# Peptides against a protein of PDB entry 5VVV: the designs that were tried, part 6

Target 1, 276 residues: chain A of PDB entry 5VVV
Amino acid sequence: FLCGVVEGFYGRPWVMEQRKELFRRLQKWELNTYLYAPKDDYKHRMFWREMYSVEEAEQLMTLISAAREYEIEFIYAISPGLDITFSNPKEVSTLKRKLDQVSQFGCRSFALLFDDIDHNMCAADKEVFSSFAHAQVSITNEIYQYLGEPETFLFCPTEYCGTFCYPNVSQSPYLRTVGEKLLPGIEVLWTGPKVVSKEIPVESIEEVSKIIKRAPVIWDNIHANDYDQKRLFLGPYKGRSTELIPRLKGVLTNPNCEFEANYVAIHTLATWYKSN
Target 2, 276 residues: chain A of PDB entry 5VVV as posed
Amino acid sequence: FLCGVVEGFYGRPWVMEQRKELFRRLQKWELNTYLYAPKDDYKHRMFWREMYSVEEAEQLMTLISAAREYEIEFIYAISPGLDITFSNPKEVSTLKRKLDQVSQFGCRSFALLFDNIDHNMCAADKEVFSSFAHAQVSITNEIYQYLGEPETFLFCPTEYCGTFCYPNVSQSPYLRTVGEKLLPGIEVLWTGPKVVSKEIPVESIEEVSKIIKRAPVIWDNIHANDYDQKRLFLGPYKGRSTELIPRLKGVLTNPNCEFEANYVAIHTLATWYKSN

## One batch from the design tools (peptide; aimed at target 1 L82 D116)

Design b1_p9_5_s2 (made by RFdiffusion4, then SolubleMPNN; from b1_p9_5, 4 letters changed)
Fold by OpenDDE base, seed 2:
Structure b1_p9_5_s2 (fold): chain B 276 residues (1-276), chain A 9 residues (1-9)
Amino acid sequence: as target 1 above (276 residues)
Amino acid sequence: ALPKPIPPD
């Protein structure tokens, strides 16, 4: 069971010292996972093709080593979906080389994120792939196999919550393709009924699990504030029954952008997780 | 970047 934090917000990423402090807190609270997915990290999303510099590599190696020291699984995410051409072997090779570099930093767990992108494929991809889901699954499976089928590999769908599913969760052709074609060793991220879900009902997890043919990892935006940086979400982790735990592969909270605001958010997630 | 499109309540 993956339980911890996704740094998955828009805005200023956390500094390395905040991330190290996070790992210390996660260990102390018996949480086990950190997903590196900061949307405004240049080489994560906007410039995903760019290799890390020597200085950036040293920082990432230090961060990954710190995660290991605190027994936290460091999952490196990349979000190529803004401008990747899925049918272009050069793009696939570029993604492979980027993840090879991160593997050299000692990273063993990875994620491909296709959230917050246009649902339209380019003309070249439309000639090769039957749908956007087929394109995403193809590259995700290829990367997963190329990396030697790492123990933890995550996929974030473009339809990552109930409100983004067309026509709905149980009938989504996109999620059906993901469920049918995504290799069984790849985990699927899910956010619940909404982008910010006040509640995640058990029935909603059963519904998505059926179509994706696996238990999801929750990307939980309950404490996310990147959409309104004038607000801090200081309340407890709530609106999730502990009956979800046996139906999930994990829960990763995407908390407030302000690192210092997240004590209650993360601590109460840990309390929830241990209450099963 | 577009913040996560939170549907209006």
Scores: peptide ipSAE 0.093, ipTM 0.825, DockQ to the pose 0.438
OpenDDE base, seeds 1, 3, 4, 5: peptide ipSAE 0.093, 0.087, 0.090, 0.089; ipTM 0.832, 0.819, 0.821, 0.828

Design b1_p9_5_s3 (made by RFdiffusion4, then SolubleMPNN; from b1_p9_5, 3 letters changed)
Fold by OpenDDE base, seed 5:
Structure b1_p9_5_s3 (fold): chain B 276 residues (1-276), chain A 9 residues (1-9)
Amino acid sequence: as target 1 above (276 residues)
Amino acid sequence: PLPVPIPPE
């Protein structure tokens, strides 16, 4: 069971010292996972093709080493979906080289994120792939196999919540393709019925699990505030029955952008997790 | 996360 934090918000990423402090807290609270997915990290998303500089490499190596020191699984995410051409072998090779670099930093766990992108393929990809889901699954499977089938590999679908599914969760052709074609060792991220789910009913997890043919990892936006910087979400982790735990592969909270605001959010997630 | 359904002001 993956339990911890995803740094997955828009806005100013956390500094390295905050991330190290996070790892200390995660260990102390018996949580085990950190997903590196800061949307405004340039080489994560907008410039995903760009290799890390020597200085950036040193920082990432230090961060990954710190995660290991605190027994936290460090998952490196990349979001190529803004401008990747899935059918272009040069794009695939560029993605492979980027993940090879991160593997050299000592990273062993990875994620491919296709959240918050246009649902339309380019003309070249339409000639090769039957749908956007087929294109995404193809590259994800290829990368997963290329990396030697790492123990933890995550996929974030474009339809990552109930409200983004067309026509709905159980009938989505996109999620059906993901469920049927995504290799079984790849985990699927899900935010619940909504992007920010006030509640995640057990029945909603059973529904999505059926179509994706696996238990999801919750990307939990309950404490996310990137959409409203005037608000801080300081309340406890709630609206999730502990009956979800045996029906999930994990829970990663995507909390407030302000690192200092997240004590209650993360601590109460830990209490929730340990209560089962 | 963006986009989020913002409650109508």
Scores: peptide ipSAE 0.058, ipTM 0.790, DockQ to the pose 0.189
OpenDDE base, seeds 1, 2, 3, 4: peptide ipSAE 0.056, 0.052, 0.038, 0.054; ipTM 0.802, 0.793, 0.755, 0.795

Design b1_p9_5_s4 (made by RFdiffusion4, then SolubleMPNN; from b1_p9_5, 3 letters changed)
Fold by OpenDDE base, seed 2:
Structure b1_p9_5_s4 (fold): chain B 276 residues (1-276), chain A 9 residues (1-9)
Amino acid sequence: as target 1 above (276 residues)
Amino acid sequence: ALPKPIPPE
């Protein structure tokens, strides 16, 4: 069971010292996972093709080593979906080289994120792939196999919550393709009924699990504030029955952008997780 | 980048 934090918000990423402090807190609270997915980290999303510099590499190696020191699984995410051409072997090879570099930093767990992108393929991809889901699954499976089938590999769908599913969760051709064609060793991220879900009912997890043919990892935006940085979400982790735990592969909370605001958010997630 | 597309409350 993956339980911890996804740094998955828009805005200023956390600094390395904040991330190290996070790992210390996660260990103390018996949480086990950190997903590196800061949307405004240049080489994560906008410039995903760019290799890390020597200085950036040293920082990431240090960060990954710190995660290991605190027994936190460091999952490196990349979000190539803004401008990747899935059918272009050069793009696939570029993604492979980027993840090879991160593997050299000592990273062993990875994620491909296709959230918050347009649902349309380019003309070249339309000639090769039957749908956007087919394109995403193809590259995800290829990367997963190329990396030697790492123990933890995550996929974030473009339809990552109930409100983004067309026509709905149980009938989504996109999620059906993901469920049927994504290799079984790849985990699927899910956010619940909405982008920010006040509640995640058990029935909603059963519904998505059926179509994706696996238990999801929750990307939980309950404490996310990147959409309104004038607000801080200081309340407890709530609106999730502990009956979800046996039906999930994990829960990763995407909390407030302000690192210092997240004590209650993360601590109460830990209490929730240990209460099963 | 645009923040997460959250429907208005």
Scores: peptide ipSAE 0.092, ipTM 0.826, DockQ to the pose 0.428
OpenDDE base, seeds 1, 3, 4, 5: peptide ipSAE 0.078, 0.075, 0.089, 0.081; ipTM 0.805, 0.805, 0.820, 0.822; seed 5 fails the geometry check

Design b1_p9_6 (made by RFdiffusion4)
Pose (drawn by RFdiffusion4):
Structure b1_p9_6 (pose): chain A 276 residues (1-276), chain P 9 residues (1-9)
Amino acid sequence: as target 2 above (276 residues)
Amino acid sequence: SLPRTTYTI
């Protein structure tokens, strides 16, 4: 069961030294996972096709090392959604070459994120693929095979919370396609009824497990502050029923951008991780 | 410019 932090916000990402202190904290409080997915670390998203330079690679390896040294599972995320051409094989290959480079840093766990992308395709893609959801699943699956079908592997759908489902959660062509076609070994990230969920009803998640055919992994935006300059969140982890732990694969908290402000955010996530 | 997510709260 996956529990911990996703560094998945817009803005100045954390530095290696902050992530070491993060791992030591996750351990002192018995959490198991860190998802690396900062939106503005350019090679994660904006320039996803680009390989890490020599010194960048030294940094990532030293990072994946301290993750094992503290026994925190490290999941690497990549976001090709902005401009990838799904049908073109050179594009599919560059993704593997990039995912290969990071596999050789010590990385066993991977994620493909597709949140916040323009919902339609290029002229070339609309031929080989029936729908937008078809294209993502095809590449997510192909990639899932290539890496030797890894232990934990996450998929973040374009429709990743209740508000974002067209027309509703239950009869959505995008969501219908995912639950049926996406492989049973691939996890699905979900964010609650809204992007920043005030509460997560047990009925809403049971409802979601209907069409995804899985217990989804929560990308929790409760303490995220990247969307309002004036705002910071030092409150407890709340509005999440303890009865959820049995029904979910995991909860990764996407916290405040200011690193040291995240003490309460992670500790309260940790206490709640107990009690179930 | 690159798009940012609009957060629904």

Design b1_p9_6_s1 (made by RFdiffusion4, then SolubleMPNN; from b1_p9_6, 5 letters changed)
Fold by OpenDDE base, seed 1:
Structure b1_p9_6_s1 (fold): chain B 276 residues (1-276), chain A 9 residues (1-9)
Amino acid sequence: as target 1 above (276 residues)
Amino acid sequence: PRPRTKYVE
């Protein structure tokens, strides 16, 4: 069971010292996972093709080493979906080289994210792939196999919540393709019925699990505030029955942008997890 | 506007 934090918000990324402090807290609270997915980290999303510099490499190696020191699984995410051409072998090779570099930093767990992109393919991809889901699954499977089938590999769908599913969760051709064709060793991220789900009913997890043919990892936006940074979400982790735990592969909370605001959010997630 | 979590209350 993956339990911890995803740094997955838009806005100023956390600094390295904040991330190290997070790892100390995660260990202390018996949480085990950090997903590196800061949307405004340039080489994560907008410039995903760009290799890390020597200086950036040193920082990431130090961060990954710190995660290991605190027994936290460091998952490196990349979000190529803004402008990748899935059918272009050069793009696939560029993605492979980027993940090879991160592997050299000591990273062993990875994620491919296709959230917050347009549900359209370019003309070249339409000639090769039957649908957007087919294109995403193809590259994800190829990368997963290329990396030697790492123990932890995550996929974030474009339809990552109930409200984004067309026509709905159980009938989505996109999610059906993901469920049928995504290799079984790849985990699927999900935010619940909504982008920010006030509640995540057990029945809603059973519904999505059926179509994706696996238990999801919850990317939980309950404490996310990047959509309204005039608000801080300081309340406890709630609206999730502990009956969800045996029906999930994990829960990763995507909390407030302000690192200092997240004590209650993370601590109460840990209490929730240990209460089962 | 910059991208952000697509939440509508």
Scores: peptide ipSAE 0.289, ipTM 0.872, DockQ to the pose 0.580
OpenDDE base, seeds 2, 3, 4, 5: peptide ipSAE 0.097, 0.059, 0.168, 0.126; ipTM 0.834, 0.809, 0.804, 0.846

Design b1_p9_6_s2 (made by RFdiffusion4, then SolubleMPNN; from b1_p9_6, 6 letters changed)
Fold by OpenDDE base, seed 3:
Structure b1_p9_6_s2 (fold): chain B 276 residues (1-276), chain A 9 residues (1-9)
Amino acid sequence: as target 1 above (276 residues)
Amino acid sequence: MRPRLKYVE
């Protein structure tokens, strides 16, 4: 069971010292996972093709080593979906080289994120792939196999919550393709009925699990505040029955952008997880 | 997850 934090918000990324402090807190609270997915980190999303510099490489190696020191699984995410051409072998090779570099830093766990992108393929991809889901699954499976089928590999769908599913969760052709074609060793991220789910009912997890043919990892936006810079979410982790735990592969909270605001959010997630 | 999409829900 993956339990911890996703740094998955828009806005100023956390500094390396905050991330190291996070790992110490995660270990202390018996949490085990950090997903590196900061949307405004340039080489994560907008410039995903660009290799890390020598200086950036040293920072990432140090961060990954710190995660290992605290027994935290470091998952490196990349979000190529803004401008990748899925049918172009050069784009696939560029993604491979980027993940090879991160593998050389000692990273062993990875994620491909296709959240917050347009649902339309370019003309070249439409000639090769039957749907957007087929294109995403193709590259995800290829990358997963290329990396030697790492123990932890995550996929974030474009339809990552109930409200984004067309026509709905149980009938989504996109999620059906993901469930049928995504290799079984790849985990699927999900935010619940909504992007920010006040509650995540057990029945809603049973519904999505059926179509994706696996238990999801919850990307939990309950404490996310990147949508309103004037708000801090300081309340406890709530609106999730502990009956969800045996029905999930994990829970990763995407908390407030302000690192210092997240003590209650992360601590109460840990209490929730240990209460089962 | 885009900030703007969290308000449309």
Scores: peptide ipSAE 0.157, ipTM 0.851, DockQ to the pose 0.295
OpenDDE base, seeds 1, 2, 4, 5: peptide ipSAE 0.103, 0.092, 0.148, 0.134; ipTM 0.864, 0.853, 0.868, 0.858

Design b1_p9_6_s3 (made by RFdiffusion4, then SolubleMPNN; from b1_p9_6, 6 letters changed)
Fold by OpenDDE base, seed 1:
Structure b1_p9_6_s3 (fold): chain B 276 residues (1-276), chain A 9 residues (1-9)
Amino acid sequence: as target 1 above (276 residues)
Amino acid sequence: ERPRLKYVE
């Protein structure tokens, strides 16, 4: 069971010292996972093709080593979906080279994220792939196999919550293609019925699990505040029955952008997890 | 900073 934090917000990324402090807290609270997915980290999303500099490499190696020191699984995410051409072998090779570099930093767990992108493929991709889901699954499977089938590999769908599913969760051709064609060793991220789910009913997890043919990892936006810079979410982790735990592969909370605001969010997630 | 606009929808 993956339990911890995803740094998955829009806004200023956390500094390396904040991430190290997070690892200390995660270990202390018996949580085990950190997903590196900061939307405004330039080489994660907007400039995903760009290799890390020597200085950036040293920082990432130090961060990954710190995660290992605190027994935290470090998952490196990349979000190429803004402008990748899935059918272009040069784009695929560029993605492979980027993940090879991160593998050299000592990273062993990875994620491909296709959240917050347009559903339209370019003309070249339409000639090769029958749908957007087929294009995403093809590259994800290829990368997963290329990396030697790492123990932890995550996929974030474009339809990552109930409200984004067309026509709905159980009938989505996109999620059906993901469930049928995504390799079984790849985990699927999900935010619940909504982007920010006040509640995640057990029945809603059973519904999505059926179509994706696996238990999801919850990307939990209950404490996310990147959509409203005037608000801090300081309340406890709630609206999730402990009956979800045996039906999930994990829970990763995407908390407030302000690192100092997240004590209650993370501590109460840990209490919830241990209560099962 | 830019907000995650999809959270407001």
Scores: peptide ipSAE 0.077, ipTM 0.837, DockQ to the pose 0.394
OpenDDE base, seeds 2, 3, 4, 5: peptide ipSAE 0.069, 0.067, 0.068, 0.071; ipTM 0.832, 0.821, 0.833, 0.835; seed 4 fails the geometry check

Design b1_p9_6_s4 (made by RFdiffusion4, then SolubleMPNN; from b1_p9_6, 3 letters changed)
Fold by OpenDDE base, seed 1:
Formats: C-alpha cells, structure tokens, sequence
Structure b1_p9_6_s4 (fold): chain B 276 residues (1-276), chain A 9 residues (1-9)
C-alpha cells in the first residue's frame, strides 16, 4: 500500500530542504511514499524534453538519497502530454533518455502523467492510433518495459476523476482502453468522483476499479489550494471510509502549496491509514 | 489564466 504525499500542485515547487523535512515527517508517521510531480517544475512538464544540468542532477541525486535514508519510496513523475507526438520515435527516444538520466540518479520508481491536457491528438498520431487512450497506453507500456518493469510504475489518465469521464466512469471508452491495454503491473492514479472530492464513496472506487481492472492509487486533492491560494486547507483528512484501504493500491495526498500548512493534512492521513 | 488544479464547484 502506497501512502504519503504527491507534490502535484501548480505554483512554486517546494525547495529541497522542505522535501527532506517532508521525508523525516513521513518516516516518523510511518508513511512510505513521495511522488515528485510539481507542475511548474520546468523539466517535469513544460520542458520535459530537457535533460537535467550537472547542478540539477546533483540536487536530485541528493534528494533521492535522502528519501532512501528515510525509507521513503521516491517516485519520479514526468508530464509530457502538453506537446508530445506519441507516434514520433524521436519523442519516445527523448522520453527514454530523460528517464535513463533519472535512473542514473538512483531513482527506481516512475510515473507518466496525462492529466490536465487536451483530448485531441495531432494528425500524425491519428494515423497511427485508434484513440487518445491507445496512444497513451502504447507509450506507457513501452516505457515501463524499457525501464525493466520497475516495481512501482504509475499512470495518470486524462480522465482522472468521475466528472472527466465521457459519458460516465463505467461506460468510458477511454478508461475501458486503459483497463484492457495498460500492462497489469502499472498502477492507475485517480482523484475520486471530482478533481477535489469532498467525499470518496466505496461504491465509486468499486465502479472505477471494475473498468480499469485494478485497484487505483488515490491522488487526493482534499487539501490542494493551488486553485484558490487565498484559502488554506487546515482541516483533517476526512470523507474517506477506512473501508477504502483494502480496495486501493494507495493514497497520496496533494496538499497546500505552502509547505508549513500541511502538518494536520499529512498527520491525519497517517492516523486514518493506521486506523484500519 | 495560469494552469491550476481544475476545481469545479
């Protein structure tokens, strides 16, 4: 069971010292996972093709080593979906080289994220792939196999919550293709019925699990505030029955942008997890 | 608008 934090918000990423302090807190609270997915980190999303500099490499190696020191699984995410051409072998090779570089930093766990992108393929991809889901699954499976089938590999669908599913969760052709064609060793990220789910009913997890043919990992936006930075979400982790735990592969909370605001959010997630 | 978590009320 993956339980911890995803740094998955838009806005200023956390600094390396905040991330190291996070690992200390995660270990202390018996949480086990950190997903590196900061949307406004240039080489994560907007400039995903760019290799890390020597200085950036040293920082990431130090961060990954710190995660290992605190027994935290470090998952490196990349979000190529803004402008990748899935059918272009040069794009696929560029993605492979980027993940090879991160593997050299000592990273062993990875994620491909296709959240917050347009549903339209370019003309070249339409000639090769029968749908957007087929294009995403093809590259995800290829990368997963290329990396030697790492123990932890995550996929974030474009339809990552109930409200983004067309026509709905149980009938989505996109999620059906993901469930049928995504290799079984790849985990699927999900935010619940909504992007920010006030509640995640057990029945809603049973519905999505059936179509994706696996238990999801919850990307939990309950404490996310990047959409309204005039607000801080300081309340406890709630609106999730502990009956979800045996029906999930994990829970990763995407909390407030302000690192210092997240004590209650993360601590109460840990209490919830241990209450099963 | 800057990209952000797509919170729909």
Amino acid sequence: as target 1 above (276 residues)
Amino acid sequence: SLPRTKYVE
Scores: peptide ipSAE 0.342, ipTM 0.876, DockQ to the pose 0.622
OpenDDE base, seeds 2, 3, 4, 5: peptide ipSAE 0.335, 0.335, 0.259, 0.336; ipTM 0.874, 0.875, 0.812, 0.874; seed 3 fails the geometry check

Design b1_p9_7 (made by RFdiffusion4; failed a check: a repeat of another design)
Pose (drawn by RFdiffusion4):
Structure b1_p9_7 (pose): chain A 276 residues (1-276), chain P 9 residues (1-9)
Amino acid sequence: as target 2 above (276 residues)
Amino acid sequence: PLPEPIPPE
């Protein structure tokens, strides 16, 4: 069961030294996972086709090392959603070559994120693929095979919270396609009824497990501050029923950008991780 | 255009 932090916000990402202290903290409090997905580390999203330079690679390896040294599982995320051409094979291949490079850093766990992308496709894609959801699942599956079908592997859908489902959660062509076509070994990230959920009703998640055909992984935005300059969140982890642990694969908290402000955010996540 | 953070409703 996956529990911990996702560094998944817009803005100045954390540096290696901050992530080491992060791993030591996750262990002192018995959490198991870290998802690397900072939106403005340029090779994660903006220039996803680009390989890490030599010194960048030295950094990522040293990072994946301290993750094992502290036994925190390290999941690497990549976001091709902005401009990838799903049908074109050269494009599919560059993704593998990039995911290969990181595999050789010590990485076993991977994620493909598709949040916040223009919903329609290019002229070339609309032929080979029936719908937008078809294209993503095809590449997510093809990639899931190529890496030797890894232990943990996440998929973040374009429709990733209740508000964002067209027309509703239950009868959504995008969501319908995912639950049926996406492989049973691939996990699905979900964010609650809203992007920043005040509360996560047990009925809403049971409801979601209907169409996804899985217990989804929560990308929790409760303490995220990347959207309002004046705002910071030092409150407890709240509005999440303890009765949820049985019904979910995991909860990864997407916290404040200021690293040291995240003590309460992670500790309260940790205490609640107990009690179920 | 590049996406931006989404605030609460």

Design b1_p9_7_s1 (made by RFdiffusion4, then SolubleMPNN; from b1_p9_7 with P1A E4V; failed a check: a repeat of another design)
Amino acid sequence: ALPVPIPPE

Design b1_p9_7_s2 (made by RFdiffusion4, then SolubleMPNN; from b1_p9_7 with P1G E4K)
Fold by OpenDDE base, seed 2:
Structure b1_p9_7_s2 (fold): chain B 276 residues (1-276), chain A 9 residues (1-9)
Amino acid sequence: as target 1 above (276 residues)
Amino acid sequence: GLPKPIPPE
């Protein structure tokens, strides 16, 4: 069971010292996972093709080593979906080389994220793939296999919550393709009924699990505040029955952008997790 | 960048 934090917000990413402090807290609270997915980290999303510099590499190696020190699984995410051409072997090779570099930093867990992108393929991809889901699954499976089928590999769908599913969760051709074609060893991220879900009912998890043919990892935006820079979400982790735990592969909270605001958010997630 | 696309409540 993956339980911890996804740094998945828009805005200024956390600094390395904050991330190290996070790992210390996660360990103390018996949480086990950190997903590196800061939207405005240049080489994560906007410039995903760019290799890390020597200095950036040293920082990431240090960060990954710190995660290991605190027994936190460091999952490196990349979000190539803004401008990747799925059918272009050079793009696939570029993605492979980027993840090879991160593997050299000591990272063993990875994620491919296709959230917050247009549900459209370019002309070249339309000639090769039957749908956007087929394109995403193809590259995800290929990367997963290329990396030697790492123990933890995550996929974030473009339809990552109920409100983004067309026509709905249970009938989504996109999610059906993901469920049928995504290799079974790849985990699927899910956010619940909404982008920010006040509640995540058990029935909603059963519904999505059926179509994706696996228990999801929750990307939980309950404490996310990147959409309102004037608000801090300081309340407890709530609106999630502990009955979800046996029906999930994990829960990763995407909390407030302000690192210092997240004590209650993360601590109460830990309490929730240990209460099963 | 764009904020997280959250639909109105």
Scores: peptide ipSAE 0.078, ipTM 0.815, DockQ to the pose 0.429
OpenDDE base, seeds 1, 3, 4, 5: peptide ipSAE 0.073, 0.059, 0.070, 0.070; ipTM 0.817, 0.787, 0.812, 0.814

Design b1_p9_7_s3 (made by RFdiffusion4, then SolubleMPNN; from b1_p9_7, 3 letters changed)
Fold by OpenDDE base, seed 1:
Structure b1_p9_7_s3 (fold): chain B 276 residues (1-276), chain A 9 residues (1-9)
Amino acid sequence: as target 1 above (276 residues)
Amino acid sequence: KLPKPIPPD
C-alpha cells in the first residue's frame, strides 16, 4: 500500500530542504511514499525533453538519497502530454533517455502523467493509434518494459476522475482501453468522483476498479489549494471510509502549495491509514 | 487559467 504525499500542484515547487523535512515527517508518521510531480518544475512538464544539468542532477541525487535515508519510496513523475507526438520514435527515445538519466540518480520508481491535457491527438498520431487511450497505453507499456518493469510504476489517465469520464466512468471507452491494454504491473492514479472530491464513496472505487481492472492509487486533492491561492485547507483528512484501504493500491495526498500548512493534512492521513 | 478546473463552490 502506497501512502504519503504527491507534490502535484501548480505554483512554486517546494525547495529541497522542505522535501527533506517532508521525508522525515513521513517516516515519523509511518508513511512510505513521495511522488515528485510539481507541475511548474520546468523539466517535469513544459520542458520534459530537457536533460538535467550537472547542478540539477546533484540536487536530485541528494534528494533521492535523502528519501532512501528516511525509507521513503521516491517516485519520479514526468508529464510529456502537452506536446509529445506518441507515434514519433524520436519522442519515445527522448523520454527513454530522460528516464535513464533519472535512473542513474538512483531512482527506481516512476510515473507517466497524462492529466490536464487536450483529449485530441495530432494528425500523425491519428494515423497510427485508434484512440488517445491507445497512444498513451502504448508509450506507457513501452517505457515500463524499457525500464525493466520497475516495482512501482504509475500512470495518470486524462480521465482521472468521475466528472472527466465520457459518457461516465463505467462506460468510458478511454478507461476501458486503459483497463484492457495497460500492463497489469502499472498502477492507475485516480482523484475520485471529482478533481477535488469532498467524499470518495466505496461504490465509486468499485466502479472505477472494475473498468480499469485494478485497484487505483488515490491522488487525493482534498487539501489542494493551487486552484485558489486565497484559501488554505487546514482541516483533517476526512470523507474517506477506512473500508477504502483494502480496495486501493494507495493514497497520495496532494496538499496545500504552502509547505508549512500541511501538518494536519499529512498527520491525519497517517492516522486514517493506521486505523485499519 | 490553471489547466485544472476550479471546483465549483
Scores: peptide ipSAE 0.097, ipTM 0.842, DockQ to the pose 0.498
OpenDDE base, seeds 2, 3, 4, 5: peptide ipSAE 0.094, 0.087, 0.094, 0.095; ipTM 0.834, 0.829, 0.840, 0.840

Design b1_p9_7_s4 (made by RFdiffusion4, then SolubleMPNN; from b1_p9_7, 3 letters changed; failed a check: a repeat of another design)
Amino acid sequence: SLPVPIPPD

Design b1_p9_8 (made by RFdiffusion4)
Pose (drawn by RFdiffusion4):
Structure b1_p9_8 (pose): chain A 276 residues (1-276), chain P 9 residues (1-9)
Amino acid sequence: as target 2 above (276 residues)
Amino acid sequence: DAERDSYYS
């Protein structure tokens, strides 16, 4: 069961030294996972096809090392959604070459994120693929195979919370396609009824497990502050029923950008991780 | 900025 932090916000990402202190903290409080997915670390999203330079690689390896030294599982995320051409094989291959490079840093766990992308495709893609959801699942599956079908592997759908489902959660062509075609070994990230959920009703998640055919992994935006300059969140982890742990694969908290402000955010996530 | 605003809108 996956529990911990996702560094998944827009803005100045954390530095290696902050992530080491993060791992030591996750361990002192018995959490198991860290998802690396900062939106503005350019090679994660903006320049996803680009390989890490020599010194960048030294940094990532030293990072994946301290993750094992503290036994925090490290999941690496990549976001090709902005401009990838799903049908073109050169494009599919560059993704593997990039995912290969990181595999050789010590990385066993991977994620493909597709949040916040223009919903329709290029002229070339609309031929080989029936729908937008078809294209993503095809590449997510193909990639899931190539890496030797890894232990934990996440998929973040374009429709990743209740508000964002067209027309509703239950009869959505995008969501219908995912639950049926995406492989049973691949986890699905979900964010609650809204992007920043005030509460997560047990009925809403049971409802979601309907179409996704899985217990989804929560990308929790409760303490995220990257959308309002004036705002910071030092409150407890709240509005999440303890009765949810049995029904979910996991909850990764996407916290405040200011690293040291995240003490309460992670500790309260940790106490609640107990109690179920 | 635009991407962030889009995300939370």

